# Peptides against a protein of PDB entry 1IK9, part 107

Target 1, 211 residues: chain A of PDB entry 1IK9
Amino acid sequence: MERKISRIHLVSEPSITHFLQVSWEKTLESGFVITLTDGHSAWTGTVSESEISQEADDMAMEKGKYVGELRKALLSGAGPADVYTFNFSKESCYFFFEKNLKDVSFRLGSFNLEKVENPAEVIRELICYCLDTIAENQAKNEHLQKENERLLRDWNDVQGRFEKCVSAKEALETDLYKRFILVLNEKKTKIRSLHNKLLNAAQEREKDIKQ
Target 2, 207 residues: chain A of PDB entry 1IK9 as posed
Amino acid sequence: MERKISRIHLVSEPSITHFLQVSWEKTLESGFVITLTDGHSAWTGTVSESEISQEADDMAMEKGKYVGELRKALLSADVYTFNFSKESAYFFFEKNLKDVSFRLGSFNLEKVENPAEVIRELIAYALDTIAENQAKNEHLQKENERLLRDWNDVQGRFEKAVSAKEALETDLYKRFILVLNEKKTKIRSLHNKLLNAAQEREKDIKQ
Target 3, 195 residues: chain B of PDB entry 1IK9 as posed
Amino acid sequence: MERKISRIHLVSEPSITHFLQVSWEKTLESGFVITLTDGHSAWTGTVSESEISQEADDMAMEKGKYVGELRKALLSVYTFNFSKESAYFFFEKNLKDVSFRLGSFNLEKVENPAEVIRELIAYALDTIAENQAKNEHLQKENERLLRDWNDVQGRFEKAVSAKEALETDLYKRFILVLNEKKTKIRSLHNKLLNA

## One batch from the design tools (peptide; made by RFdiffusion4, then SolubleMPNN)

Design b2_p16_5_s1 (from b2_p16_5, 6 letters changed)
Fold by OpenDDE base, seed 3:
Structure b2_p16_5_s1 (fold): chain B 211 residues (1-211), chain C 211 residues (1-211), chain A 16 residues (1-16)
Amino acid sequence: as target 1 above (211 residues)
Amino acid sequence: as target 1 above (211 residues)
Amino acid sequence: SEEVKEFEKKIEEMLK
């Protein structure tokens, strides 16, 4: 079960923040329970999947689009754009909401609610849900923070190893070339020595021919 | 200003969850505002720094230890250990709480509260604070999640570069040795050729002497 | 030097 609580303003009571709770299973399309409260009284109603389908048909709106509008109206709260207007009559228990566009306002949906006999229970449960959600979100935040700190340490460790590897590669190359030059110089010296011996042998032979 | 809302159970009404709101500036030691509600009625009181100091003195408890006990009692809610017992009289508006140890129960503190004239406003504000806290925590969670994903990518990138650096170091060593051998073999061949020329020159000189 | 001979030997060993 999913639940969302939103702040709304009623056209009839614009100075009093109301709370709109919506509860549903997996998707809002499957139906939902709506609860309205002012912190003193509460009203609840159930909206079925069939009612949602009927309302979409009555509006000549594609069901997925209609459910998308319901989600924006009922789950976002009073977003900054005053796009959705909420109305409720305490006398009739009739709740309806409108979408206000620049040149057109239209009714998006309406529900008959029932006054809750014990609003204090509903309000307590609502506050409990808020406190549970805060605790869960706080635990998640603490977990994510610890994971971030771990990941940052792990990154620094690998970065340091990488820098050491780069330096070690350069050092290896330099060392190998230095050692190789020593070997080459020894071989070059031996070649020069052998050439000198050949030159001397040729000069001695020229002397022996000249008696 | 800091605020904490906790669920508590009253000894007089163990079946009804109550909510204890505590609000303070920087530290609980500087004083706080306490609000109790059952979702229908609300009661509020202010506790000054002087009252906290006096209560610590009356208990013969070091102030820092006393404030530590207040923090556990008032800010943790009913933790699983039933260590703190809360009592409230609606008639007297007297709130007191006890610490229950294995062999000793003692009063930790007491407050005179006042019944709020408009509890609905207090309840609405409490719910608003919960909703704001949920929104802030959710935004923080989303931020931390994105940062975790970034840090993980950055780690993978550096790890991949490190592995490439290790492989490149091994390849460099192998390549340099292969190249060095080619040069050394050329020099060794030249040395062998010069030795053979010296041997032939010596043999020719021996023939010329026998001649 | 002995070091040069040892390095030459190491070069030869890496080919085997």
Scores: peptide ipSAE 0.155, ipTM 0.848, DockQ to the pose 0.634
Fold by OpenDDE base, seed 4:
Structure b2_p16_5_s1 (fold): chain B 211 residues (1-211), chain C 211 residues (1-211), chain A 16 residues (1-16)
Amino acid sequence: as target 1 above (211 residues)
Amino acid sequence: as target 1 above (211 residues)
Amino acid sequence: SEEVKEFEKKIEEMLK
């Protein structure tokens, strides 16, 4: 079971933050349980897949698009753009919500809720879920932080090896060229010496012929 | 202001999860506000730094050690080891907690709480805090996840560059030696040719003298 | 070869 708790403001009680819990199995499209609380009272209703389909049909909206709007309305809370307006009557237990566009507002859905006899139990369970979610998210955060620190160390180690490799390549190239010039110069000197010996031998031979 | 919400079980109501909120400024030692709720009623008390010091003194415990025990008791909730037992009288509004060791149980602290007139407001604020904490932790987790993915990419990039650098170093060394050998062999051939010319010139001179 | 002469020249240029 998945669930999301959102804070909402009701048109009838704009000064009191209400909490909207939606619970579902795998997909919101398969139906969900909605729970509303003001921290004192709680109201719950079950919305079936058939009711979701009927609401989509009544709206002449494609079911996937309708479920997409339900997800935005019911799982995100009232985003900062007040795109969704929530209404609830404590007397009739009728909950409905509207999508407000620039030039058109329309009812997105409506649910009959029932007042919970023991709201304290629902509120306690809601708080327990919040605390469990906090603990799980903290554990994930600590794990990710440790992994981040590990990855950063590993990056620094490889970076340092890479820089050493670059420097070692440049040093190797320079050293090999220096050594090669020394060898080449020795060979050039030997060639010059041999040429001079050949020139001298030729000059001596020319002297021996001239007697 | 820092705060922590924990779930606790009261000795008087072991079947009902209670929530213990502790709020403090910078350090628990400087004093704190404690709030208890069962999801229907709420009770609040303020504990001053002087009261913490007095409780430590009355226990003949070093203040830092006492604050360390307070932190474990009040901020961690009842850990699985039932090391801390919580007691609360709704009639007297007296809250006390004990540390249970194998052979000794002792009172760790006691606080006079006051019943909150509007518990729904306290409960709503508590839920709001939980939802805010969830949202903040989710944002941190998403950030850390993205950072870990970045660091992993960066590591792979540097690792690939490092491997290329190693291979390029080996290739450079091999190429330079091959080129050097070619040049050196040409110089060696020229030296051998010059030596042969010198030997031939000497042999011709020896023939001219015998002739 | 011309290639070896060019390499010898390049070696001489790199160490000037």
Scores: peptide ipSAE 0.097, ipTM 0.847, DockQ to the pose 0.536
Fold by OpenDDE base, seed 5:
Structure b2_p16_5_s1 (fold): chain B 211 residues (1-211), chain C 211 residues (1-211), chain A 16 residues (1-16)
Amino acid sequence: as target 1 above (211 residues)
Amino acid sequence: as target 1 above (211 residues)
Amino acid sequence: SEEVKEFEKKIEEMLK
C-alpha cells in the first residue's frame, strides 16, 4: 500500500490547515482511500476504479489524463500556484476539488466522505506514518552521505594516481631519451675513431708507394 | 528553536501510542517546552534551566550527565531496549519518566503539565512540522543522490583516463625501445663495416711489404 | 661506460 499526506486549505476554513491522506494499491487508477482531518475530526471515503472511470467519462476526459490530474491534485496538495481549490462541507461530508486555470475553473472530482468515529486513532496513525517516514528518510540521507564521502575519497585517490601516471609518462620519455643520447654518442665516437684510423692508414699507404 | 517529536507508550495506556514533543533553544540545558498528545488531547509544560539544575542536584547527578540522560529519554523516545518508562496521569497532569537498568529503576524526571485548551491546533502544527521535515529530508535525499551520481560519473571518467595513461606509458616504453634498436643497429652496422675496411687495409699493406 | 652498456643491453632484452 502506498500513502501520501498533503497539507491543504479548505475554501470554507482558510485559516485552518487540513491534511489530506490518500492511500492506494500500486496505482491510483485502481482506486484509493481518502482521509481528511483538521487535527480533531476525521472523514474518510473509498473511491473505486469504477468511480474513477465514471468520473473520467462524465468529464469527457481520457482516463489516463484524468488519473494524472487526480495525482497532481490529491498527492501534491495545493501546488505552489494554488492550481487546486479544495472544498468540504462538514455537514454533508461532501468533498470536492477544482482545477483553476487562468480563465477557467472546473470541478475535477467529488467524494462523499464519512465521519470517522475514532478520529484520534486516525490522527495517531497518521503521525506514526510521518515519524516512520522521517526516520527512513534520515537513514537514507545518512547512507547517501557516507556513499558520497566514499566516492569523493575514491575520486581523489584515482585523480592523484592519474596525475602521478601522467608525470611518470613524461619523466619516462625524458629519461629514455637522455639515456639513448649517451648510447648514441658512444657509437658516434666509435665511428669517428674508426674513420680517423682508416684515413691514417690510407695516408701511410700513399707514402709507402711514393720510394 | 529546535524540536524533536518521539513516539512513546505510557504505562497507564500501553495500547495507545502517545507523542512527546520537546522544543528548546540551542541546548536542552537552557530549558525546554514539553508537549504530550494522544491525537485528541494535548498537555504542555515548560521546564526552566533552574528546574533542570535543581533536578540534577536532587539526584546528586552532575548537570551535564543529567542533561545527557534527559536527551536520551525525551528525544529518542522509548529506545529499542525500553530503557525508559513513561508515566502520565490525565487527572493530575503529572508526567514522570524512569530509567530502567537491569536491577534498578529510578525516576529521571517529572513535570507538571497543563491541558491545552485547543489541542487541534497543537496537533495540526505537529503534523505540519512532520510534513515540512519530510519535504526537507526528501530534497536533501534528491540532492545527495544527484551528487552521488555525479561523483560516480567523475570517478569512472578519471578511472578510464588512468587506465589509458597506464597503457600509454607501457606502449610508449615499448615503442621507444623499438625505435632505439633500429638506430642502434644502424650504428652497429656502420661500426662493423668500418672495422672490416680497416682489416682489409691492413691485409693489403702486409701484401705490399712482402712484394 | 658501464651504465651505457647496461642500457644497451636492456634495449636488446626488451625486444627479444
Scores: peptide ipSAE 0.159, ipTM 0.849, DockQ to the pose 0.572
Fold by OpenDDE base, seed 1:
Structure b2_p16_5_s1 (fold): chain B 211 residues (1-211), chain C 211 residues (1-211), chain A 16 residues (1-16)
Amino acid sequence: as target 1 above (211 residues)
Amino acid sequence: as target 1 above (211 residues)
Amino acid sequence: SEEVKEFEKKIEEMLK
């Protein structure tokens, strides 16, 4: 089961933050349980897949698009733009919400809720879920932070090895060329020496012919 | 202001999860506000720095050690080992907690609380804090996850460059040695050719002298 | 001269 709790403002009680819990299995389309609370009273309703389908049909909206709007309305919290307005009558236990566009507001959905007999249990469970979620997210944050620190160390280590490899390549090339020039110069000196010996031998032979 | 909410079990109501909120500025030693709720009623008390000091003195405990125990009791939640037991009388509004050791239980602290007149406001604010904390932690998790993915990519990129640098160094060494041998062989061939010319010139001169 | 000969030898050994 998946759960999302959002704070909402009811049109009838805009000064009192309400909490909208939605609980569902896998997809919101399969139906959900909605719970509304003001921190004193709680109201719950079950919305079936058939009711979701009927609301989509009544709106002449494609079901996937309708479910997409439900997800935005019920799971995103009151977005900063008041795009969704929530209405609830505590007397009738009728909950409905509207999508507000520039020039048009339309009802997106409506649910009959029932007053919970023991709201304290619902509120305690809701707080427990929040505390569990905080603990899980904190543990995940600590893990991700440690992993980031590890990855950063590993990156620095490889970067340092890479820089050393670049420098070692340049040093190797320079050293090999220096050594090679020494070898070449020795061979060039031997060639010059042999040429001089050949020239001297030719000059001596020319002297021997001239007696 | 820092805040920690923990679930606790009261000795008087072990089947009903209670929530213990502690709020403080910088250090728990400077005093704190304690709030207890069962999801229907709430009780709040202020604990001053002087009261903390007095409790430490009455226990004949070093203040830093006492504050350390307070932090474990009040901020860690009911640890899995029931090391801390919480007691609250709804009639007297007296809250006290004990540390349980193997053979000894002792009172660690006690606070007079006051019943909150509008518990729904306290409960709503507590839920709001939980939801804010969840949202903040989720945003941090998403950031850390993206950073981990970045660092992992960066690590792979540098690792790949490093491996290429190692291979390029080996290839450079091999290529230079191959080129050097070609040049050396050319010079060695010239030296051999010049030696043969010297030998021939010497043989011709020896023929001319015998003549 | 010895260092040069050692390097020549190393060049010859690397291509064997």
Scores: peptide ipSAE 0.158, ipTM 0.849, DockQ to the pose 0.558

Design b2_p16_5_s2 (from b2_p16_5, 5 letters changed)
Fold by OpenDDE base, seed 3:
Structure b2_p16_5_s2 (fold): chain B 211 residues (1-211), chain C 211 residues (1-211), chain A 16 residues (1-16)
Amino acid sequence: as target 1 above (211 residues)
Amino acid sequence: as target 1 above (211 residues)
Amino acid sequence: SSEVEEFEKKIKELLE
């Protein structure tokens, strides 16, 4: 089961932060449980997949678009101020919310809630969920931080090896050329020496013919 | 100001999860505000640096060690079960906690709390703090995740360049040797040719002398 | 030099 808790302001009680909890299985489209609390009282309702489909049809809205609007209203928390307006009557237990556009406000949805008999249990469970989520997120943060530090070390190690490889390649090329030049110069010297011996032999033969 | 909220179980009400909030400036040693709630009622007290010092002295414990025990009891939440026992009287508003060792339990500290007039405000603020902490931790997680993905890409890129550099170094050595062999063989052939010319010239001279 | 002979030998071994 997935859960999201959001802060909302009611039109009737704008000075008192309320909390809207939504709980669902896999997708919000399949239905959800909604809980409202002011930290003293709590109200809960269940919204079925059939009710979501009916509300979308009544609005003449495509179901995926309607569920997308529900997700923005109910799960995003205080999105950008003033886009969604929440209304609740503690007397009728009727909850409804509106989307405010520039020149048009329209009701996006409505739910009949029931007052919870023991609101303290709901509030305690809500706080427990928040604390569990904090602990999970902290553990994830610590893991990601350690992994980040490891990856940074691994990157520095391979970067240093790469730089050494580049330098070693250049050094190898330079060293091989120097060694090759030495060997080639010896062969060039031997060629010159043999040419000089041939020239001397030719000059001696020319002297022997001239008696 | 720093804050920690923990789940605790009271000896008097073991079936009802209570929440212990501790708020402090920089260090717990300098004093703190403690708040207890059951999701319906709340109780608050302030503990000064002088009270912490006095409790450490009364226990004949070094202050840093005592503050270390306070931190484990009050900030660690439900540490390993059964190490710390919490007691609270709703009638006297007296809160005390004990450290349980194998053969000895001792009182670690005690606080007089005051019942909060509007517990709903304290509970709402506590939930708000939890939601803010969740949002901050989520943003940090998303940042660390993106950074890890970047570092992993950067590592793969430099690793691939390093492998190419290693292969290119080996290929360079092989190519330079092959090229050098070709040039060296040309010089060796020239040396052989010049030696043969010298031998032929010597044989011709020996024929001319025998004539 | 002995180094040049060793290098010529290494070059010859790479030719065979």
Scores: peptide ipSAE 0.020, ipTM 0.835, DockQ to the pose 0.627
Fold by OpenDDE base, seed 2:
Structure b2_p16_5_s2 (fold): chain B 211 residues (1-211), chain C 211 residues (1-211), chain A 16 residues (1-16)
Amino acid sequence: as target 1 above (211 residues)
Amino acid sequence: as target 1 above (211 residues)
Amino acid sequence: SSEVEEFEKKIKELLE
């Protein structure tokens, strides 16, 4: 089961933060359980896949788009732009919410809720879920932090090896050229020496012909 | 203000999860506010630095060690080994907790609490803090995940450049040796040609002397 | 002379 808890403000009780829990299996489209609490009382209701489909049809909206709007309204609470308005009557246990666009506000959905007999149990379970989620997220954060530190070390090690490889390539080129020049200069000296010996032998022969 | 919420089980009500909130400024040593709730009622108390110091002295424990034990008991709840037992009387509003060692259980601390008049406000504020903490931790997780993905890309890029540098170094060495051998062989051929000319000139001179 | 001969030898061994 997936769960999301959001803080909402009811039009009837704007000074009291309420909490909207939605619980579902895999997709919100398949139906969900909604729970509303003010920290003292709780109200719950079940919404079926058939009800979601009927509401989408009644709105003349494509089901995937409608479920996408439900997801924004019910799982994110009032977005940072207060795009959604929530209404609840404690007397009728009727919950409805509206999407507020610039030029038009329209009812996005409505649910009949039932007052929970033991609200403290629902509140405790909600707090337990919050604490479990905090613990799981902390463990993920600690793992990701350790992995970041590992990746940074591995990057620094490879970077240092790369810089050494670049320097070693440049040094190798310079060293090989120096060694090659020494060997070539030796061979050039031998060639010059042999040419001088040939010139001397030719000059001696020219002297021997002149007696 | 720092805050930690823990789930605890009271000896008097083991079937009902309670929540222990501790709030403090910078260090638990400087004093704290404790809040206990069962999701219906709430109790709060303030513990001063002087009370913490007095409890440490009464226990004949070094203050830093005592505060370290308080931190384990009050901020982590019952550890996975159930090392801490929590007791609360709703009638007296007296809260105390014990450290359970293998051979000895001892009272670690006690607090007089007061019943909160509006527990729903305390519960709502506690849930708000949990939801804020979840949102902050989610944002940190998303940031760390993006940074991990960046660091992995950066590592792969440097690793690929390093491998190219290694291959380029080996290729450079091989190419330079091949080029050098060609030039060296040309010089060796010139030396051999000049030696042959010197040998021929010596043989011609020996013929001219016998003539 | 010996260093040049060793270098020529290494060059020769790379040719073989």
Scores: peptide ipSAE 0.019, ipTM 0.835, DockQ to the pose 0.531
Fold by OpenDDE base, seed 5:
Structure b2_p16_5_s2 (fold): chain B 211 residues (1-211), chain C 211 residues (1-211), chain A 16 residues (1-16)
Amino acid sequence: as target 1 above (211 residues)
Amino acid sequence: as target 1 above (211 residues)
Amino acid sequence: SSEVEEFEKKIKELLE
């Protein structure tokens, strides 16, 4: 089961933060349980897949688009506060919400809720879920932080090895060329010396023929 | 102000999860506000720095060690459940807690609380704090995740450049040696050819003298 | 050969 808790403000009670809990199996489309609380009282209702389909049809909206709007309204938490308006009558237990656009407001959904007999259990379970979520998120943060520190070390290590490899490549090229020039110059000197010996031998032979 | 919310179980009400909120400025040693709730009622008390010092003295414990034990008891959340025992009388509003060791249990602290007139406000504010903490931790997780993905890309990029540099260094060395051997062999062939020409010239000169 | 002269030239250019 998936669960989301959001803060909402009711038009009838704008000074009192309410909490909207939605719980569902795999997809919000399959139906959901909605719970409203003010920290003293709680109200719960179950919305079926058939009711969601009927509301989409009544709105002349494609079901996937309608479920997408429900997800934004009910699961966004502190979304841009001005886009969705929530209404609840504690007397009739009727909950409805509207989407506000620039020039048009329209009802997005409506649910009959039932007052919970023991709201303290619902509130305790809600706080428990929040505390568990905090602990899980803290553990994820600590894991990600340790992994970031590892990745940064690994990056610095390979960067340092790369820089050493670049420098070693340049040094190798320079060293090899220097060594090769020394050997080539020795061979060139030997060739020049042998040519001079050949020229001298030819000049001596020409002198010996001329007596 | 720093704040921690923990689940506790009272010896008198082991089936009902209670929530212990502690709030303090900079250090728990400077005093703190303690709030207890069962999701229906709430009780609050303020503990001063002087009271903490007096309790440490009464326990014959060094203040820093005592504050360290308070921090473990009051801020650990779901610490190992069996180390600290919490007691609260709703009638006397007296809260006390004990540290349980293998062969010894001792009282660690005790506070007089006052029943809150509007517990719903305390509960709403507590839930708000939990939801804000969840949102902050989610934002940190998303940031750390994006940074991990960046660091992993950067690591892969430099690793690939490093591997290319290693291969390029080996290829450079091999290519330079091959080219050098070719040039050196040409120079060696020229030296051998010049030596043979010198030997032939010497042999011809020796024939001309004998003739 | 032209290759040896080119290589000798490249070796000189790298040491200048």
Scores: peptide ipSAE 0.053, ipTM 0.841, DockQ to the pose 0.436
Fold by OpenDDE base, seed 1:
Structure b2_p16_5_s2 (fold): chain B 211 residues (1-211), chain C 211 residues (1-211), chain A 16 residues (1-16)
Amino acid sequence: as target 1 above (211 residues)
Amino acid sequence: as target 1 above (211 residues)
Amino acid sequence: SSEVEEFEKKIKELLE
């Protein structure tokens, strides 16, 4: 079961933060349990897949689009733009929410809730879920932080090896060229020496022919 | 202000999860606010630095060690080992906690709490803090995950460049040696040719002298 | 002379 808790403001009690919990299996489209609390009282309702389908049809909205709007309304909390307005009557236990567009607001959905007999249990469970989620997220953060530190070390190690490899390549090239020049110069000197010996031998022979 | 919320079990109501909130400035030693709730009622007390010092003295415990035990008791929640036992009387509003050692349990601290007049406000604020902490931790997790993915890419890129540099170094060495051998072989051939010309010139001169 | 011969030898050993 997936769960999302959001803070909402009710039109009837705008100064009192309410908490909207939505719980569902796999997809919101398959139905969900909605729980509203003010920290003293709680109200719960179950919304079936058939009710979701009927509300989509009544709105003449494609079901996937409607579920997409439900997800934004019920799972994101009231975003800073007050795009969704929440209404609840404690007397009728009727919950409805509207999407506020620039020129027109329209009802996006409505649910009949039931007052919970033992609201403290619902509130405790909600707080437990929040504390569990905090602990899980903290453990994940610590793990990711340790991995990031490892990856950064590993990156620095490879970067340092790469820079050493580049320098070693340049040093190797320079060393090989220096050695080659030495060898080549020796061979060139030997060739010049042999040429001079040939010239001298030819000059001596020309002297011997000229008595 | 720092805050920690933990689940605790009270000896008087072991089947009902209670929540212990501790709020402090910078260090627990400077004093703290303790809030207890069962999701219906709330109780709050302020513990001063002087009270902490007095309790440490009454226990004949070094203050830093005592604060260290307070931190474990009040901020870790009941660890799985039930090392800390929490007691609260709703009638007297007296909260005390014990450290359970193998052979002896002893009172670690005690606080007089006051019943909160509007527990719903305390509960709402506590839930708000939990939801804010979840959102902050989620944002941190997403950031760390993106950094992790970046660092992993950067590591792979440098690793691939390093491997290419190693291969390029070996290829360079091999190429330079091949080129050098070709040039040296040409020079060796020229030296051999010049030696043969010198030998022939010497033989011809020896013939001309014998003639 | 000796360094040249050693270098020529090392070149030969790498090409073999």
Scores: peptide ipSAE 0.049, ipTM 0.842, DockQ to the pose 0.462

